# Peptides against a protein of PDB entry 6FRK: the designs that were tried, part 267

Target 1, 411 residues: chain A of PDB entry 6FRK
Amino acid sequence: NEEVLNAMLKEVCTALLEADVNIKLVKQLRENVKSAIDLEEMASGLNKRKMIQHAVFKELVKLVDPGVKAWTPTKGKQNVIMFVGLQGSGKTTTCSKLAYYYQRKGWKTCLICADTFRAGAFDQLKQNATKARIPFYGSYTEMDPVIIASEGVEKFKNENFEIIIVDTSGRHKQEDSLFEEMLQVANAIQPDNIVYVMDASIGQACEAQAKAFKDKVDVASVIVTKLDGHAKGGGALSAVAATKSPIIFIGTGEHIDDFEPFKTQPFISKLLGMGDIEGLIDKVNELKLDDNEALIEKLKHGQFTLRDMYEQFQNIMKMGPFSQILGMIPGFGTDFMSKGNEQESMARLKKLMTIMDSMNDQELDSTDGAKVFSKQPGRIQRVARGSGVSTRDVQELLTQYTKFAQMVKKM

## One batch from the design tools (peptide; made by RFdiffusion4, then SolubleMPNN)

Design b2_p26_5_s2 (from b2_p26_5, 15 letters changed)
Fold by OpenDDE base, seed 2:
Structure b2_p26_5_s2 (fold): chain B 411 residues (1-411), chain A 26 residues (1-26)
Amino acid sequence: as target 1 above (411 residues)
Amino acid sequence: MEKLLEELKKLRELWLKILEIENEVS
């Protein structure tokens, strides 16, 4: 029993190290898991693998929970959020992502560029902000980030902005001058939250970097970026341990909408290669898949209607980004669908649904929908006119339906 | 949960097939 435990723990520790989890944290985890596993319960024929996985999962959840409640903005107040982090961490992009996230939720959001060190920092922020229709402030002439930050915060407070995001200068190295500048900015604007942005791709360097920032500035939140790449996110645990601050959001790609609230359970599940079972269950429950029992039963009988296809398209659309759903299923990596292909697929689905919205119940509920249209070509013309598409588009839909119905009959 | 995962896998396979069909027709 102890040999099996040690072998499995060795595999888990190896996987965690390969996921960029800090060596010290992995050692501590191993000790904690060993102490939490009752060897007597393992002797009783319980699935030893499940017990070890559960113990590992529980200890990883503790490592990512600093025991501190995440700061949240207050509606109807001015919330000043200062961003700090190294150059190349994705800090500036993350400022725009966070601003866009709050804007989409109906918050009056703005951006301030207090990065005077990097040439073109303000142009980059301005470009991102303009694309997202987010108000911004910065200067091409002022070199003091304290002045820019103070003036920008004052301006947007006076204009009753609710979310005021301040981007600061990054550096390539831990330079004392950077930390002094960050402290001066923080003292001038008195931020409600200081967000440390960490690049997950730096691997084992996450601890030392996060600690250096926390030792100099009062980091209260962490955002982890570049979790869409080869970075397995283990560095996030190091950031939490070093900063004693919660991860509030993660960056999951290059697009402005590649940004989501951090969830502990899904993250740990993904880190362990278990997928996002909880998020999958939540999405399944939101989809009322119980209503799909009737559909699954029809599919089992090889019955598939245009209505059944429409309902499936609705379910796909309700589930949101298909890439996120795919990433929630164990054994499917994040790379299965590029977001570009997903938006195009969603647009195609919406077009198909719009065509089906012009169909009548007799057409939708027919077990041989294509044959109903083939027998009465006037139906194709009616549907085409009703949906504002060509008769060819309707024929293409019916062809797709026929292919799909044939695939269902083979299942 | 296992049953749900199996149903979701089937649904996923169905969706992949839909998307493949859409990619073949485009």
Scores: peptide ipSAE 0.016, ipTM 0.389, DockQ to the pose 0.125
Fold by OpenDDE base, seed 5:
Structure b2_p26_5_s2 (fold): chain B 411 residues (1-411), chain A 26 residues (1-26)
Amino acid sequence: as target 1 above (411 residues)
Amino acid sequence: MEKLLEELKKLRELWLKILEIENEVS
């Protein structure tokens, strides 16, 4: 019995290490699981595998729970949220995602760029904020992040903003100068919450990085980014352990909507490769798959238009990374699509949609859209000019559509 | 839940076909 337990725990420990779970946490989990499993209950003919999986799941849930209630903004108050994290963690993108999340929930939200170190930081924030219609503040001339943060916070307080998000400078390394700057900004603006943004793909480095931030600034929340990639999120456990702060949100892609509240159970289920059935159900309910019944019915009748293709691309874009959706289905590994291929595929889909945005209703609703364009080549030139692409790009789209429409007719 | 899984499988098959078509054209 003990040998079987040790063998199964070795497999689980290997899988957790492959998921970037810290070696110390894996060792601790192994001992906690051994102490939680009653060897007498294992003798009673119960499915030993299910018992071990349940014990592992329960101990992982405890590792994600810091025992501290997450900070939540107060409605009708001015809530200042300061972001901290390394360069390349996705911090600036995550500021925009969080601002957009609260804006969609009916909060009066704004963004402040206090990153004076990175060239183009303010332009990047401004571009993201403008696309999301989020008010923003920053400077092209002021070099002191304390001044920018203070002025921006004061401005938006006076304008009765409820959510005031401050993006700070990220550095490539843990430099004392960065931590002193962050502390000066924190002291000046007196944030209600300090959010540490962590990249899930840094694996075993998560603990040391998270600890270094917590030792210098009062990190109260964690956001984990890049959970759309090969990173199974095991580094998130290290961040919680080091910061003693809850994960409040996760970033699941590059789109502004690729951002969700952290849920412990789905996250641990995904980490163990069990899939995320609840998140899949939630995501399906958000997509209103009832609208797909009409598509499925059209497909059964061999009807497929450029509009139907456009609507499917919109649904794909709303669902987020296809690898992530597959990873939510039990028995599908995250390795089905490389992160590079997925970003390239999403960029391609967005390009195809931009081409279709320049089409008219007659072109979009035709059951033989490719034939409409082949009969009148001037349509291809119009669409190419309208979308800022080559006539070849439009022809490639029509070729793809034709291949798909032929497959639908064979169904 | 079973109906949802079937719809998701159909959607997945549709996406795989779209992606396969894209991979054959690239």
Scores: peptide ipSAE 0.010, ipTM 0.363, DockQ to the pose 0.168
Fold by OpenDDE base, seed 4:
Structure b2_p26_5_s2 (fold): chain B 411 residues (1-411), chain A 26 residues (1-26)
Amino acid sequence: as target 1 above (411 residues)
Amino acid sequence: MEKLLEELKKLRELWLKILEIENEVS
């Protein structure tokens, strides 16, 4: 029994290391899991794999809980939120996502660009803010980030803004000059919250990076970016451990809406490849897929049309990035997207929809759409010409439809 | 909830086919 436990724990530890979980945390987790598992209960015929998975899940949930309540803004007050993080962490994009999140919740929100180090930082922030209709402040001439941050915070306080987000300079390396600048900005503006932005794709470097920031500035919150399926998210555990600060939000793609409040259970489930069933249910409910009851009934009766497939593609496109949807479905691990470019997959979907836009109602609503096209090959040529694609592309779509319709009939 | 999970499984299988990765997940 102990040999079997040790073998299974070795496999889990390997998978966690491959998920960019820090080696120290993996060792500690292994010891905690061993201490939590009663070997006598494992002898009683309980599914050893399920017990170990549950113990691992419980210990991972503890690792993302710093035991500190997350800071929340106070309605009707002026809340100053300072962002810190390395260049390329997605910090500037995340400032805009957070501002947009609060604006959609009815908060009076603004953005300040105090990044004087990076050429075009203010232009990038201005472009993002303008697209989202978020008020912004910055300078093309002032080189002192302390002056820009102080003037911007004072301006927006006087205008009774509730959420004042300050973006700071990011550098490629941990430099003492960056930390001194961050301290000077923090001392000048007296932020209510300091948010550390971390790129999940930096893997094992997450601990050292997060610690370096925490040792210099009073980081109180963490935002993890690039959780779009390329990063397994294990670095987030390292950030929480090093900063002793809660993850408040996650960035899940490039769009301004690819931003969500952090939920511990869904995140750990995704990290273990269990999926996010709750987040998927929430997204499906937000899409008002009530019209899908008719589709569910058709699918239960083994009926599936090209129109039903088109409606499914529309629903998928409305759910957001394909990586997020797949990562929510159990057994679609992060490795599922590692082999496919999300942009290529979305482009393929758009191409398939464009082909179907050139179909008529008789073709779309047929219970055997492939047979309609096989009986009259001239329809394939018409659809190909109408959609600007090859006859081969239309045949590939019909082949995919036929394979799917056959699966639905077997369900 | 069970109906939703079944639809999501069907959606998953559709996506696996569209992405031609069905053979890698079986």
Scores: peptide ipSAE 0.016, ipTM 0.402, DockQ to the pose 0.100; fails the geometry check
Fold by OpenDDE base, seed 1:
Structure b2_p26_5_s2 (fold): chain B 411 residues (1-411), chain A 26 residues (1-26)
Amino acid sequence: as target 1 above (411 residues)
Amino acid sequence: MEKLLEELKKLRELWLKILEIENEVS
């Protein structure tokens, strides 16, 4: 029994290390799981794998809980939120995402660019803020971030803004001068919350970076970025352990809507490759895919057209990166589509849609689209010319459609 | 919820077949 436990724990530890969980945390988790498993209960014929998975899940949930309640803004008050993090962490983009999140919730929200170090920082923030219709402040001439932050905070306080987000300078390296500047800004504006933005893609470096920020600045919240289909959620555990601060949000892509409140259980479930059924349901409901009732009814009747296939491609393109959707479904690990395979898959889908854009309504709405093309081969040549593809590409699409339509008829 | 899960499973199976991803996992 102990040998079987040790073998299974070795597999779990390997998977957690591959997910960029810090080696020290993995060792601690292994010891905690060994201490929590009753070997006598394992003898009673319970599925040993399920028992170990449950014990691992429970210990990971504890590692994500810093034991500190997350800061939340107070309605009708002026809440100053200062962002800190390395350059390239997604800090500036995350400021805009958080501002947009609160704006959509009916908060009077604004953005301040106190990044004077990075060329074009203010232009980037201005572009993002303008697209989202978020009020912003910054300077093209002032070089002191303390002056910009102070003036911006004062301006927006006087205008009775409820959420005042301050983006600070980020550097490529942990430099003492950056931390001194951040401390000067923090002292000047007296933020209600300091948010550390961490890039999940940095893997094992997450602990050292998060610790360096916590040792210099009073980080109270963490946002983890670049959780877009990479299995690299393990850095989040390192950030919590180093900062002793809760994760409040996660960034799941480049779009302003690719931002969600952190949920512990779905996150750990996804990290273990168990999927996120709740997040999938929420995302499906947000997309109003209920309009697919008509499609589902057709599928139940064994009817499937090229238009129905096109609409499905559009729906999936609206869902965002296909890797994210697959990673939300149980039994599809986040590694199921590498970034390369996703871009190739999306390019393939766009190509298929472009072919279908060159089809007419008779071809698209036929219950036997393949038969329409087989009866009149000149249609294939027309569609191929219209879409700029080979006749072979059109035939491949029709072959895929036929295989699917045959499967729908067997359902 | 069960209906939605079943529909999502069907959509998933559809996509796996369209993308021929099943051939790489076998």
Scores: peptide ipSAE 0.018, ipTM 0.399, DockQ to the pose 0.072; fails the geometry check

Design b2_p26_5_s3 (from b2_p26_5, 17 letters changed)
Fold by OpenDDE base, seed 2:
Structure b2_p26_5_s3 (fold): chain B 411 residues (1-411), chain A 26 residues (1-26)
Amino acid sequence: as target 1 above (411 residues)
Amino acid sequence: EEELLELLKELRNLWLEIQKIEDEVK
């Protein structure tokens, strides 16, 4: 039993090290898991693998949880969020992503460029902000980031902005001058939250970098970037350990929409290569799949109606980005669906649903919807008129339905 | 959990087939 435990722990430790988890954290986790596993319970015939996985999962949850509640903005207040991090960490892009996230949630959001060190920093921020229709502030002439940050924060406070994001200078090296500048900016604007942006691809360097920032400025939140297909995100654990601050968001690509709230369980499941079983369960519970038992039963019997197709489209739409759904299934990478194709596909689904909204119950609930329309072509014309589409669009929908119904019969 | 995974596989397959059909119609 102990040999099996040690072998499995060795595999897990290897996988965590390959995921850029800090060696010290991996050692500590191994010790904690060994102490948490009752060898007597393992002898009783419980699935040793599940028990070890659960113990590992539980200890990883503890490593990601700093025991500090994440800061959240207060509605109707001016919330100043200062970003800090190295150049190339994705800090400037992440400022725009966070601003866009809050704007889409109905927050009055703005961006301030206090990066005076990098030529073109303001142009880059302005370009990103303009694309997202986010108000921005910066200067081409002012070289003091404290002045720019102070003036920008004052301006947007006076205009009753709720989310005021300040991007600061990043450097490639831990330079004392950079940390002094960040501290001066922080003292001048008195941010409600200081966000450290970390690139997940820097691997084992995450701890030292995160610690250097925390030792100089009061980092209260972490955002991890570049968690696209190759970065396993183990450096995030090192950042949490060093900063004692929660991860609040993750960046999952280059697009402004490649940004999501951090969830501990999905992250750990992905880190372990288990997929996002809990996020899957949560999304499914949100879908009220209890209402879909009847649908699953019909599908199992090879019955598929236009209503059943409509309900499936509703489920897909409710589940949100299908890329996230696929990423939740064990063994499916996040790369399986490009987000660009997803928006187009969602618009197409919505068009198909709009056509079906013009159908009657007899048409929707028919076990052979295509045959109902083929027998009475006047139904196609009615549905086309009702939905504002061509008769061809309705025929294309019926053709798609027929293909799906044939597929369901083969399942 | 298994039923859930099965449903999600079905939804995935349905989505992939929608995309395939849409690509064939273009």
Scores: peptide ipSAE 0.007, ipTM 0.311, DockQ to the pose 0.162; fails the geometry check
Fold by OpenDDE base, seed 3:
Structure b2_p26_5_s3 (fold): chain B 411 residues (1-411), chain A 26 residues (1-26)
Amino acid sequence: as target 1 above (411 residues)
Amino acid sequence: EEELLELLKELRNLWLEIQKIEDEVK
């Protein structure tokens, strides 16, 4: 029994190390799991694998729980949220994602660019904020981030904003000058929350980086970014351990909607490669996919129309970053969607839907939509003119539809 | 739950083919 336990723990420890979990945390987890497993209960015929998985899961849940309640904004108050983190961590993008998240929840939200170090930081923030219709502040001429942050916070306080997000300078390296600047900004604006943004892809460096920030500024929250890539998020455990601060959100792609509240159980399930079945169920339930039974039934009968394809594209678009959904399905590794630019894919889907919006019901509801168009080529020209695309773009859509319809017939 | 997982697998397969077509057109 002990040999079997040790072998299984070795496999789990290897998988956790491959998930960028810090070696110290993996060692501690191994000891804690060994102490939590009763070998006598394991002898009584309980599924040894399930017991070890459950013990590992419980210990990982403890590692993501700092024992500190996450800060939450107060409705009707002016909540100042300062972002800190290295350049390339996704900090600036995450500021926009958080602002958009709160705006969608009905909070009066704004953004301040206090990054004077990076050329074009303010232009980037302005572009993102404008696209999301988020009010923003920054300067093209002021070089002191303390002045910009203070003026921006004062302005938005006077305008009764509820969520005031301050993006700070990021550097490529931990520099004392960066930390002093962050401390000066924090002292000037007196933030209600300081959010450390960490890139999950930095792997084993997560602990040292998170600690360096916590030692200089009063980090109260962590956001982990780039969990859409090859990063399994094991670095998040290191960030919690080092900062003693809760993970409040995760960034799961490049889109502004690729941002979700941190949930411990789904995250640990994903880290263990179990998938996020609960988050998937929640996300699907949020989509009100009430018409799915009729679609599944059609697919089972090998029927697939252009309308069915349109509805699937709508579902994909409603689901947001489909990469996240795929990463939630058990047995689909994060690698599955890592090669595609999600924004480009979404733009392509939207283009295809715009072409289909120019089709009539006879074309959309035909079980052989491609044949309807092939028999009457004038339909292609009508749809092309109606959607403002080339006849080639319509033919490409019909070719794509034909590929899908052939796949559905093989299912 | 099983039907939902089946639907999600179907959506996934559909998305994969979209991505594959997108990669073939690039």
Scores: peptide ipSAE 0.008, ipTM 0.334, DockQ to the pose 0.175; fails the geometry check
Fold by OpenDDE base, seed 4:
Structure b2_p26_5_s3 (fold): chain B 411 residues (1-411), chain A 26 residues (1-26)
Amino acid sequence: as target 1 above (411 residues)
Amino acid sequence: EEELLELLKELRNLWLEIQKIEDEVK
């Protein structure tokens, strides 16, 4: 039993290291899991794999919980939120995502660009803010970030803004000059929250970077970015451990809406390849896919039309990046997200919908759409011409529909 | 919730089948 436990723990530790979990945390987790597993309970015929997975899950949940309550803004107060992080961490983009998140919730939100180091920082922030219709402040001439931050904060306080987000300068490496600048800005504006933005793709460097920021400025919150990429999110555990601060949000793509509140259990489930069932349910509920009840009833009865398939493709497109949706479904391993260029996948769905837009109601609403087309091949040629695709592309769509309709009939 | 999960599993399976067909056609 101990040999089996050690073998399974070795596989889990390897998977966690491949997920960019810090080596020290993996070692600590291994010892905690060993101490939490009763070897006598493993002898009783319990699924050893499930017990180890549950013990690992429980210990990972503890690693993302710093034991402190996340800061939340107070309604009707001027809340100053300062962003800190390295250049390329997604900090500037994340400022806009957070501002947009609060604006959509009915908060009076604004953005300040106090990045004087990077050429075009203010233009980038202005572009993002303008697209999202978020008020912004910055300077093309002032070189002191303390002056810009102070003037911007004072301006937006006087205008009764509730959420005042301050973006600061990043660097490519940890430099004392960066940390002194951040401390001077923090002292001048007296932020209610300091948010450290971390790129999940930096892997094992997450601990050292997060610690360096926490040792210089009073980081109270963490945001993890680029969780849609090759990063498996293990670096987030290192950031929490180093900063002793909660992850409050995650960035899940390039779109301004690719931003969600951090949830511990879904995140750990995803990290372990179990999927994010709760986050998927929440995202589906947010879409008010009440029309899914009618679809679920049709699916239960083994009925599936080309229109039902079209509506599902629309739902997938509304759910956001398909890679994220797939990554939320249990058993879609990271390998599925890595194999598909998300843009190509969305372009494929859009092409399939464009083919269906050239179908008539009789074709779309038939319980055997493939048979309608097989009986009258002239329909394939009409749809192909109407959608600007080949007859082969229409036949491929019908083949896919037929495979899916056969799966639904077996449900 | 279970029904939604089943629907999502089927959407998943559909997508996997779409990807396989597209990879076979390349």
Scores: peptide ipSAE 0.009, ipTM 0.345, DockQ to the pose 0.151; fails the geometry check
Fold by OpenDDE base, seed 5:
Structure b2_p26_5_s3 (fold): chain B 411 residues (1-411), chain A 26 residues (1-26)
Amino acid sequence: as target 1 above (411 residues)
Amino acid sequence: EEELLELLKELRNLWLEIQKIEDEVK
């Protein structure tokens, strides 16, 4: 029984290491799981695999719980949230995602760019903020981040903003002078919450980076980014252990909507490759996919129009990175779509939709749309001119549609 | 929940066929 347990724990430990879980945490988890498993219950013919998986799940849940209650903003007050993190962690994008999240919840939200070190930081923040209709502050001329942060916080406090998010310069672990600058900014604006943004893709470096920030700045919250890639999120456990701070949100992609509140149970389930049925249900309920029952019924009847294809492309685009949704389904691995293939596929879908935007209702609603175009080649030339594409691009779309319509007729 | 999973499987299958068609046209 102990040999079987040790063999199964070795497989689980290997899978956790491949998920970027820190080797020290994996060793500790292995000993905790061994101490939690009753060997007598394992002898009684219970499914040893399920018992070990449950014990591992329970110990991972403890590792993501810092034992500290997450900070939450107070309604009707000015809440100052300072962001800190490494360059390339997705910090600036995450500031915009958090601002948009609170704005959608009916909070009066604004953004401040206090990154004076990176050229184009303010332009990037301004572009993201403008797209989301979020008020912003920054300077093209002021070089002191303390002045920019102080002036921006004062301005937005006077305008009765409820959520004031301050983006700081991205730092490297080896830059002590830049940690002093973050402390000067924090002392000047007196934030209600300091958020550390961590990239999940840095693997085993997560612990050492998170610790370096916590030792210099009073980090109270963690946001984990890039959970859409090959990163299985094991680095998040290292961040919680090092900062003793809760994960409050996760960034799941590049879109402003690719941002969700952290849930412990779904996250651990996903980390173990069990899927996230609850997060999937929540995501689908947010998308109002009930409106797609009519599409499914049409597909079951072998009917598929260019309009049905257009609506399906809209649904895929609203769902965000399809790889994330697939990764929530039990038995579908995170490796199903590479990040590069997904952006290229989304750009292709947008191009196809732009071609279909130049089609008329007779073309879109025909059960044999390709035949409508083949009978009257002048339609292809009209659509090509209307969408700014070649006649070949329209023919390629019709070829793709024909393959789909033939598949649907065989269902 | 079962209906939702079925919808997602259908969406997945449709996306896989899109990708397959794109790879065949390349």
Scores: peptide ipSAE 0.006, ipTM 0.316, DockQ to the pose 0.200

